# Designs tried in a protein design run: peptides against a protein of PDB entry 7PB4. Part 184

Target 1, 105 residues: chain A of PDB entry 7PB4
Amino acid sequence: KMLNIKEYKEKLLSTLGEFLEDHFPLPDRSVKKKKKNIQESSVNLITLHEMLEILINRLFDVPHDPYVKISDSFWPPYVELLLRNGIALRHPEDPTRIRLEAFHQ
Target 2, 218 residues: chain B of PDB entry 7PB4
Amino acid sequence: DALQMAVGYFEKGPIKASQNKDKTLEKHLKTVENVAWKNGLASEEIDILLNIALSGKFGNAVNTRILKCMIPATVISEDSVVKAVSWLCVGKCSGSTKVLFYRWLVAMFDFIDRKEQINLLYGFFFASLQDDALCPYVCHLLYLLTKKENVKPFRVRKLLDLQAKMGMQPHLQALLSLYKFFAPALISVSLPVRKKIYFKNSENLWKTALLAVKQRNR

## One batch from the design tools (peptide; made by RFdiffusion4, then SolubleMPNN)

Design b2_p14_7_s1 (from b2_p14_7, 5 letters changed)
Fold by OpenDDE base, seed 2:
Structure b2_p14_7_s1 (fold): chain B 105 residues (1-105), chain C 218 residues (1-218), chain A 14 residues (1-14)
Amino acid sequence: as target 1 above (105 residues)
Amino acid sequence: as target 2 above (218 residues)
Amino acid sequence: SAIDFVQRYLELLS
């Protein structure tokens, strides 16, 4: 039963990932290029799929504290996308932490 | 071509060195408006300008004007719409711009070349039902998009909760009626048999233009 | 279940 759940989760995440990659891709680095001197903070941004995977995993692994700290790898528009669409919620006391919305309630 | 120069201006942004930045902006905006209302815009032009209008690159007044003239010559690319929705979610545009976008999306729905990817955004649209300003237009959009597979128990509950909060709104009733059509077992509540589905006339802003587009494409 | 959650989430995105 557990194996089936994991496999199903992975399949669902994979399907979601393809969609998100196609429709919510990371911005091409080219948009940032024209402004001069600011040191290209070499922070590798993660995909929306990866972000969601992190959030989902946290919810299942640590249901009593399902919050994930927003890192520099989190593209701000993705964070806002998730929050504004009710997919994620900010921690009430710590705006740097977000959790996946519990849709099972 | 004047239109190409105008689109290029919006795409590349204002050249810093021009003393007459506002005049140049207005000139190009008027060019876009004129062509859009007379002949419509090519799908590529809409792709560029729609993203610009929602990206927050320009002020709200400019964005609003651009969005109002997103009139297709023939078709709108689904990809343009998906990108636009992404910008909406980022929230760099005003509430009024969001409302205008949904009105536009409903009005232009038939001119979008494909719907497969837009249908995948069903949940994002559904989440926007909670916004009182957007709700009427989102209901209309969802009415156009809803398939049997979209009608889920949790969405039914959310719609009923929304109805309890907002009252029996015509646009909510229309959507609920469609839900009941697809999944009668999920909606036990007797819905008033309305002979006519009433949505806010989102098309009013583009009525003349849409008629012209339809005439050109017959 | 975890599956139900993911499914619901996908349904939100679909």
Scores: peptide ipSAE 0.041, ipTM 0.600, DockQ to the pose 0.082; fails the geometry check
Fold by OpenDDE base, seed 5:
Structure b2_p14_7_s1 (fold): chain B 105 residues (1-105), chain C 218 residues (1-218), chain A 14 residues (1-14)
Amino acid sequence: as target 1 above (105 residues)
Amino acid sequence: as target 2 above (218 residues)
Amino acid sequence: SAIDFVQRYLELLS
């Protein structure tokens, strides 16, 4: 039964990944490094799929504290997308932390 | 150059706590406004100032004034728009500034040099339809961006649900009509054949400025 | 179920 849940989770994540890649791709920051000193924070942005994976894993691994700190790798539009659609929730006391919404059966 | 000094001021921030901070800020803001409305701004200047306006570095009043004068001399860089959308989502921008940004984006749409990256943001814009304040402008933006490949069954359902909730809004009907054009099989509902696509165009704050830009670039 | 959760998320994202 546990193996089936893991396999199912993987399949689900895979399917989700394909969907998200098609509909919510990261814009190619082909920021041509024009030499000007704008420290474009070379922070590698993660995909929406990776973001959801992090949130899902946190919910399952640490259910008593399912919140993830928003890092610089979190593209703000993705964060807003998740929050606006009710997929994620902000921590009531710390707006820098978000959790996956638990859709109870 | 006075403009360079003004842009530099906004970029680097106010130097030392001089007693005249507000006067200096106003001076530089007026300089930017004057040049923008008379001549337009270079793409690089828009890139800098647009980000500043949306970053929350300054107060809402200042940000609003900066955004209102984001008038191109020639073109706006697509990269600037993508960066702006990112800033818009950081939460430091007021609701009124968000509305103003979308109005600006629609107004300046034809002056954006490329649309490939903006098209990738289609899903994000579509999600913003749920915001009642943004919905009219987002519909207009989506009307400009929508390609056949964007018309998906789930989006059709979302639009129909939104219509059920909000009623038959002209801007929503316009977008639905476009969707039906691209994918008639997905929309079984008879849309009223409205001869005129109506978007809230009447309140384009930049109408005069845009006419001037077009005249200069002819 | 995990499937229901993902499906709901997909529906919300969709």
Scores: peptide ipSAE 0.052, ipTM 0.737, DockQ to the pose 0.039; fails the geometry check
Fold by OpenDDE base, seed 4:
Structure b2_p14_7_s1 (fold): chain B 105 residues (1-105), chain C 218 residues (1-218), chain A 14 residues (1-14)
Amino acid sequence: as target 1 above (105 residues)
Amino acid sequence: as target 2 above (218 residues)
Amino acid sequence: SAIDFVQRYLELLS
């Protein structure tokens, strides 16, 4: 049962990877932020694929608490995309936490 | 410079010591409005003020006024637009502000310095078609952005489904016609040949200002 | 099937 879940997860992620790269790429922050001295911690944004991987992993690894805290690495358009399409849900009491919707229904 | 002081006020926020916060805010807002309509704003000023208008730092009335005066002197940075789209998703701006932003984006489209990064947001804009209030303006934006590589079977299906739901809207028909132009095999439905593409006149708010900008940059 | 789930997921994302 566990092997089938892992294989399923890997297949899901691999199939999604190509699609997400083609249709929802990150904007290249290649604009040379002029080093103004403000230590704006260059928070590296993660890809939508990586975000989904985190959400999927959390759902499988911690099914009783499948919520992931939204970090600064989560690009807001991606979060909104997942929420609007019902792929992810916000925690009812903590809007900073989201979970993958269990499509197994 | 009065403009620099005004921009600085919005960027840094109100300094604690001002007894009349509302008067100070109004003064700086009027300064920005006056310069924007007379001369346009530098790309750096638009970058700062656009983010402020969409960040939810100020009330809806102030944000609306700021957004209405985002008129470029020469160009708008693509980076500013990408950042702005990010702010739209944070949920701190009103629905009316979102509509106004898309109207602004369409109106100012030709003044954006490059489109490579904006084109990467195509999928995101396409997803916003589901919002009834945004749909007319998003269709117009997509009409400006769409390339052959963007025309996919799943997007065609979504547009047709949307048409089934909303009816034969002129803005949707315009976008579908463009899709058919790029990929005629994907759209079997006969579309009425409209000689004129009609989008909502989103540029009306800035018509006079845009004419002035074009004249200055000739 | 895994394929159906992916397809459904992609349909939601697309």
Scores: peptide ipSAE 0.058, ipTM 0.752, DockQ to the pose 0.036; fails the geometry check
Fold by OpenDDE base, seed 3:
Structure b2_p14_7_s1 (fold): chain B 105 residues (1-105), chain C 218 residues (1-218), chain A 14 residues (1-14)
Amino acid sequence: as target 1 above (105 residues)
Amino acid sequence: as target 2 above (218 residues)
Amino acid sequence: SAIDFVQRYLELLS
């Protein structure tokens, strides 16, 4: 039963990854390389798939504190997408932390 | 020049020592407004000021005024738009500012230098259709952006669901008609053949300015 | 189930 859950999780994540990559790709920020002075925040943005993976893993690994701190690698549109669609929730006391919405009641 | 000083003020913020912060702010804001409406702004100036308007650095009134004067001399950088969309998602701007931004984006769409990166934001714009206040303007934007590759079964379903919820809105019908054009097999519903596509006239705020920009670039 | 969760997420995103 546990093996089936892990395998299912992996398949689910894989399917989500393909879908999200096709429909919600990161914009290519490569255009900024030429202008010297703007501190290009060298922060590597992660994919929406990676964000969801982090959130899902946190929920399973630390169910009593399933919140993830929003890092600079979290593209704001992705965060908003998750929050707006009820996929994620902000921590009530710390708006810099979000969790995956537990649809399993 | 006066414009550079004004832009610098907004970028760097008020220097602590100014006793008349409000007067100084108003002076610089008027400078930006005057130049923008008379001559338009350079792409670099728009890049700076647009980000400021959406970052929440200043109050809503100031942000609104800045956004209203984001009139290009020639072109708007797509990078500025991408950054702006990012700021919209940070949640530091008001709902009214978001609406104004989408109106601005539609009005200025033809002056954006490239569309490749903006097209990558298609999914995010589409997700914003659920916001009742944004929906008319987002539909217009999507109408301008939509390519055949964007027309997917799940998006068709979402649009039909929105139509069921909101009724037969002209802006939704316009977008659906475009979807049907690209993918007729996905839309079995008979859409009324509207000869005229009607979007809310987002351009009205900048009509005179846009005419001036077009004249300068001829 | 995790599957139901993902399916629901996919339905929300789709």
Scores: peptide ipSAE 0.051, ipTM 0.751, DockQ to the pose 0.038; fails the geometry check

Design b2_p14_7_s2 (from b2_p14_7, 6 letters changed)
Fold by OpenDDE base, seed 4:
Structure b2_p14_7_s2 (fold): chain B 105 residues (1-105), chain C 218 residues (1-218), chain A 14 residues (1-14)
Amino acid sequence: as target 1 above (105 residues)
Amino acid sequence: as target 2 above (218 residues)
Amino acid sequence: SAEDFVKRYLELLT
């Protein structure tokens, strides 16, 4: 059962990966504008694929608390994309936490 | 410089400044407006002010006024636009601000220095077609951005579904016509041959300013 | 099935 779940996750992620990369790539922020003084904490944004992987893993690993805290690595457009399309849901009491919904329907 | 002081105020100024009678806010806003309409703003100034207008730092009235004066002296940085789209998704700006942003983006499209990163946002813009208030302007934006590689069967289906829901809207027809041009096999439906593509005149707000910008950069 | 979920995700993202 666990192997099937892992394989299922991997297959899901692999199949989505190509689509997500093609249609929802991260903008290349590599234009390090050397603004000198502001420690722009180089928040490394994660891909939508990685974000979904985190959400899927959390759902399977911690099904009783499937919520993931939105970090600075979560690109806001991705969060909004997931929420607007019903792929993810915000925690009712903590809007900084989201869970994957698609596996619960 | 008065403009630098004004920009600095908006950048560093009080978070949640009540739209109330802050004479200082009004002074700085007028300074920005005056310079923007007369001379245009530098790319760096637009970078700062555009993000402020969309961040929800100020009230809707202030944000609207800032956004209306995002007129370039020369160019707009693509990075500023990418950041702006990110702010739109945070949901701290009003629906009217979103509409205004897309109108602005269409109006200022030719002044954006490069399009490579904006093209990567194609999927996000396409997803915004479902918003009835945004749809006309998003169609226009997509009309400007669409390449052959963007024309996919699923997007065609979505556009046709949207047409079924909303009716034969001129802006949607314009986009569909472009899709048919790139991928005629995907669109079996006969589209009316429109000699002129009619989008809502998004440029109307900036028409005079845009003419001035074009004249200065000749 | 995994395919059903993928299809659903694709439908939601497209």
Scores: peptide ipSAE 0.231, ipTM 0.814, DockQ to the pose 0.037; fails the geometry check
Fold by OpenDDE base, seed 1:
Structure b2_p14_7_s2 (fold): chain B 105 residues (1-105), chain C 218 residues (1-218), chain A 14 residues (1-14)
Amino acid sequence: as target 1 above (105 residues)
Amino acid sequence: as target 2 above (218 residues)
Amino acid sequence: SAEDFVKRYLELLT
């Protein structure tokens, strides 16, 4: 049973990766840090795939508390995309926490 | 100054104690409008006010007026635009506000300091092509943003389907022509060779203000 | 929309 869940999770993540690469732009990792000294905390934004991976992992690893805290690496448009489409839900008491929607119910 | 007080009012919200909330709101809104049209707004002021206009904090009439006066003194921060698009994703703004935003975005496109993150929003903008009210302005925006890497088979199919549904719209043809330029193998359909690309004049609302901004920044 | 597709896709995967 656990092996099947892990395999399913890996298959899900791989398939999502392919889909998201095709349909959603990846943040160009190639923003070469031109060393202009402005301490703009260049928060490395994560991909939508990575965001979903975090959410999926949390759902599988901690099903009783499947919420992930939104970090500065979470690009707000992606967060809102997930929330608006019912892919993710905000925690009812903490809007900084989101979970993957359980589509199996 | 009066502008800082006005921006602070919109940011912090109405102080409960004012008996005449509407008069205070109108006063501050007029202050913002006056400064924006005369001098433009600083990037920081646009950041604050643009977010407010799209957050649904105020009514549609107020949001519309705020958005209409999002005129830069010099530049608009790309981050402000990204945040604005985030609010569009939340869906708390009216359809008219969305249209106005896309018109604004096209009109102000050259004043945005960077385009890297906006280019990453390509998929979000492309999804908005399905909205008939947004489609002309989104096509114009996409025409400005489209790179070779954005031209994918599924997007070509969607554009062709949209053209089949809506007919040979000038704005769709303009975008398809650009797609054909980047990926001729993906577009087998003979596009009429239009010598001139015509988009709706999104800038008309800000034409005078934009001329003034360009003159100040020369 | 692409968003609907992601939703449907997730629904199909889940």
Scores: peptide ipSAE 0.034, ipTM 0.607, DockQ to the pose 0.065; fails the geometry check
Fold by OpenDDE base, seed 2:
Structure b2_p14_7_s2 (fold): chain B 105 residues (1-105), chain C 218 residues (1-218), chain A 14 residues (1-14)
Amino acid sequence: as target 1 above (105 residues)
Amino acid sequence: as target 2 above (218 residues)
Amino acid sequence: SAEDFVKRYLELLT
């Protein structure tokens, strides 16, 4: 049962990975313009693939609390994309937490 | 400089001690508006003010006024646009602000210094076609951004489905015609030969300002 | 199936 879930996750993520990379890549924030003072906190944004992996893992590892806290590494367009398309849902009481929509019939 | 003080006010926020917060805000807003419409704003000023307008730091009325005066003196930084798109997705801006932003983006498109990063956002813009209020302006934006590599079978299907739902809209037809140009094999449907592609450009809020910018940069 | 799930997500994203 666990092996099947892991394989399922891996297959899901691998198939989505190419599509997500091609159609929803992260913009290169690499404009390190060296102007001195504003410590723009270089928060490394994660890919949409990595975000989905986190959400899928949480759903399977902690099914009774499948919610993930939105971190600064979560690019807002990705969060909105997932929520708008019904792939993820916000926690009803805590808008900073999201879960993957369980398509388990 | 009055403009620097105004930009600094919006960036740092209102100093708590000012008894006349609303009058101060209005004064600074008018300063920004006056400079923007007369001379345009520097790329750095647009970067700061555009983010403020979309961050939800101020009320919708203030944000709308700021966004309306995002007129460049010379160029707009692509980075400012990418940041702005990220703020649009945080959900703190109104639907009207989103519409205004896309109108602004289309109007100012030629003044954006680079397009490489904006082109990476193609999928996000395309996803926004489902919003009826945004659809006309997003179609126009996509018409400007679309390359052959963006024309995929799934996007063609989505556009045709959208046309089936919304009817034969001029802005959808314009985008579909471009898609057919790049990938004629993907679009079997006979598109009406429209001699002129008409986007709702007639009401460009910035038409006069953009003419002035072009004249100054000649 | 994983394929159905992927198809659904793709359909939602596409």
Scores: peptide ipSAE 0.238, ipTM 0.824, DockQ to the pose 0.037; fails the geometry check
Fold by OpenDDE base, seed 5:
Structure b2_p14_7_s2 (fold): chain B 105 residues (1-105), chain C 218 residues (1-218), chain A 14 residues (1-14)
Amino acid sequence: as target 1 above (105 residues)
Amino acid sequence: as target 2 above (218 residues)
Amino acid sequence: SAEDFVKRYLELLT
C-alpha cells in the first residue's frame, strides 16, 4: 500500500512537472553576457516542480510546521504564482516562510 | 561623466557619510532624467536602473521617477525585462510601481531586442490578469505576445470567467478577439465586431520620448 | 490523497 502511494505520488508529480515545464519554464539565464562584475548570483534556481515537491514533502513530513523558508533558489515569480493562485500561503508572522495550502476536504 | 556618476550612485547606494544625502540623490536623479529624455539611456544603464527601481532599494517616489525615465537610446535587453519581472514579484515595490512597469513594458515593447525569453513569461503575465489594477495593461501586453501556441482551452476558460466577472471590458474583448482569431473552435461565444481595438494609451507618458528615439534610430 | 492535491493544483494553475 505504501509503495503504491509513493509510485502514485511520483506519477502525479511527473504529470504536474510536464505541465509546469510547458507553461512556466525557467527563463534561460544562459545569456551569459560577458564578465562584467555584476555578480549575477550564481544561485541555481530550482524548477517550479522541484519547489512544489519541497512544499509537498514538508507538508507530509512535518505537518505541525509545514512551512518552508524561501531560499535564493526560489525564483520570485514562482513564489508569487503559488501565492496568487492560493496554492501556497505565507507564514502570518514570517513572510520568508511559505506552506502548501492543504486542500483538506 | 555625470551620467556614470549618477548610475554609480544608485548602484552602490548612498554613501553613509554624506550630510546632504537628499540633495545628492536629487542631483543624480535629475542627471539621469535629463540624459534619458534628451538622448535616451544605453541598454546597460537601463539594466542597472530598472532593477534598482523595482528592488525597493529606494523610496516609491524615487523608484517612480527612475522608472519614468527608462527610455532607451536604441534597445532594451530582454534580460533586463526578465530580471525586472523577478523583482516585481519580490513584493518590495508598490502597486503603483507595478502598474507603471506594465505601462512602461507595453510602451517600450518594440524597443526590446528579443522576445523569446519574454514569451516564456506568458503564463506569469496571464496570471496577473486577476489583478484588477493590472488587468488592462496585462491584456495589452498579452495582445502583443500571444501566439497560436499560447491559446489553450484553460486560458480561454479563464478569460471567459474573467469576462463574466468584470463584464465586457474593451481590453479583455480585444484579447478574446485575438484568441478567437487563433483558435475559433475554442470560443463559441459571438464576440461583438468591434471596428477598433481599444487599449488604454500606456505610451502617453513617453509619447514624445518614443518619437525622439524612433527619429534617432532611423 | 496525493492525487487530490495534484488535481487541485492543476485546477488552480489551469
Scores: peptide ipSAE 0.365, ipTM 0.876, DockQ to the pose 0.039; fails the geometry check

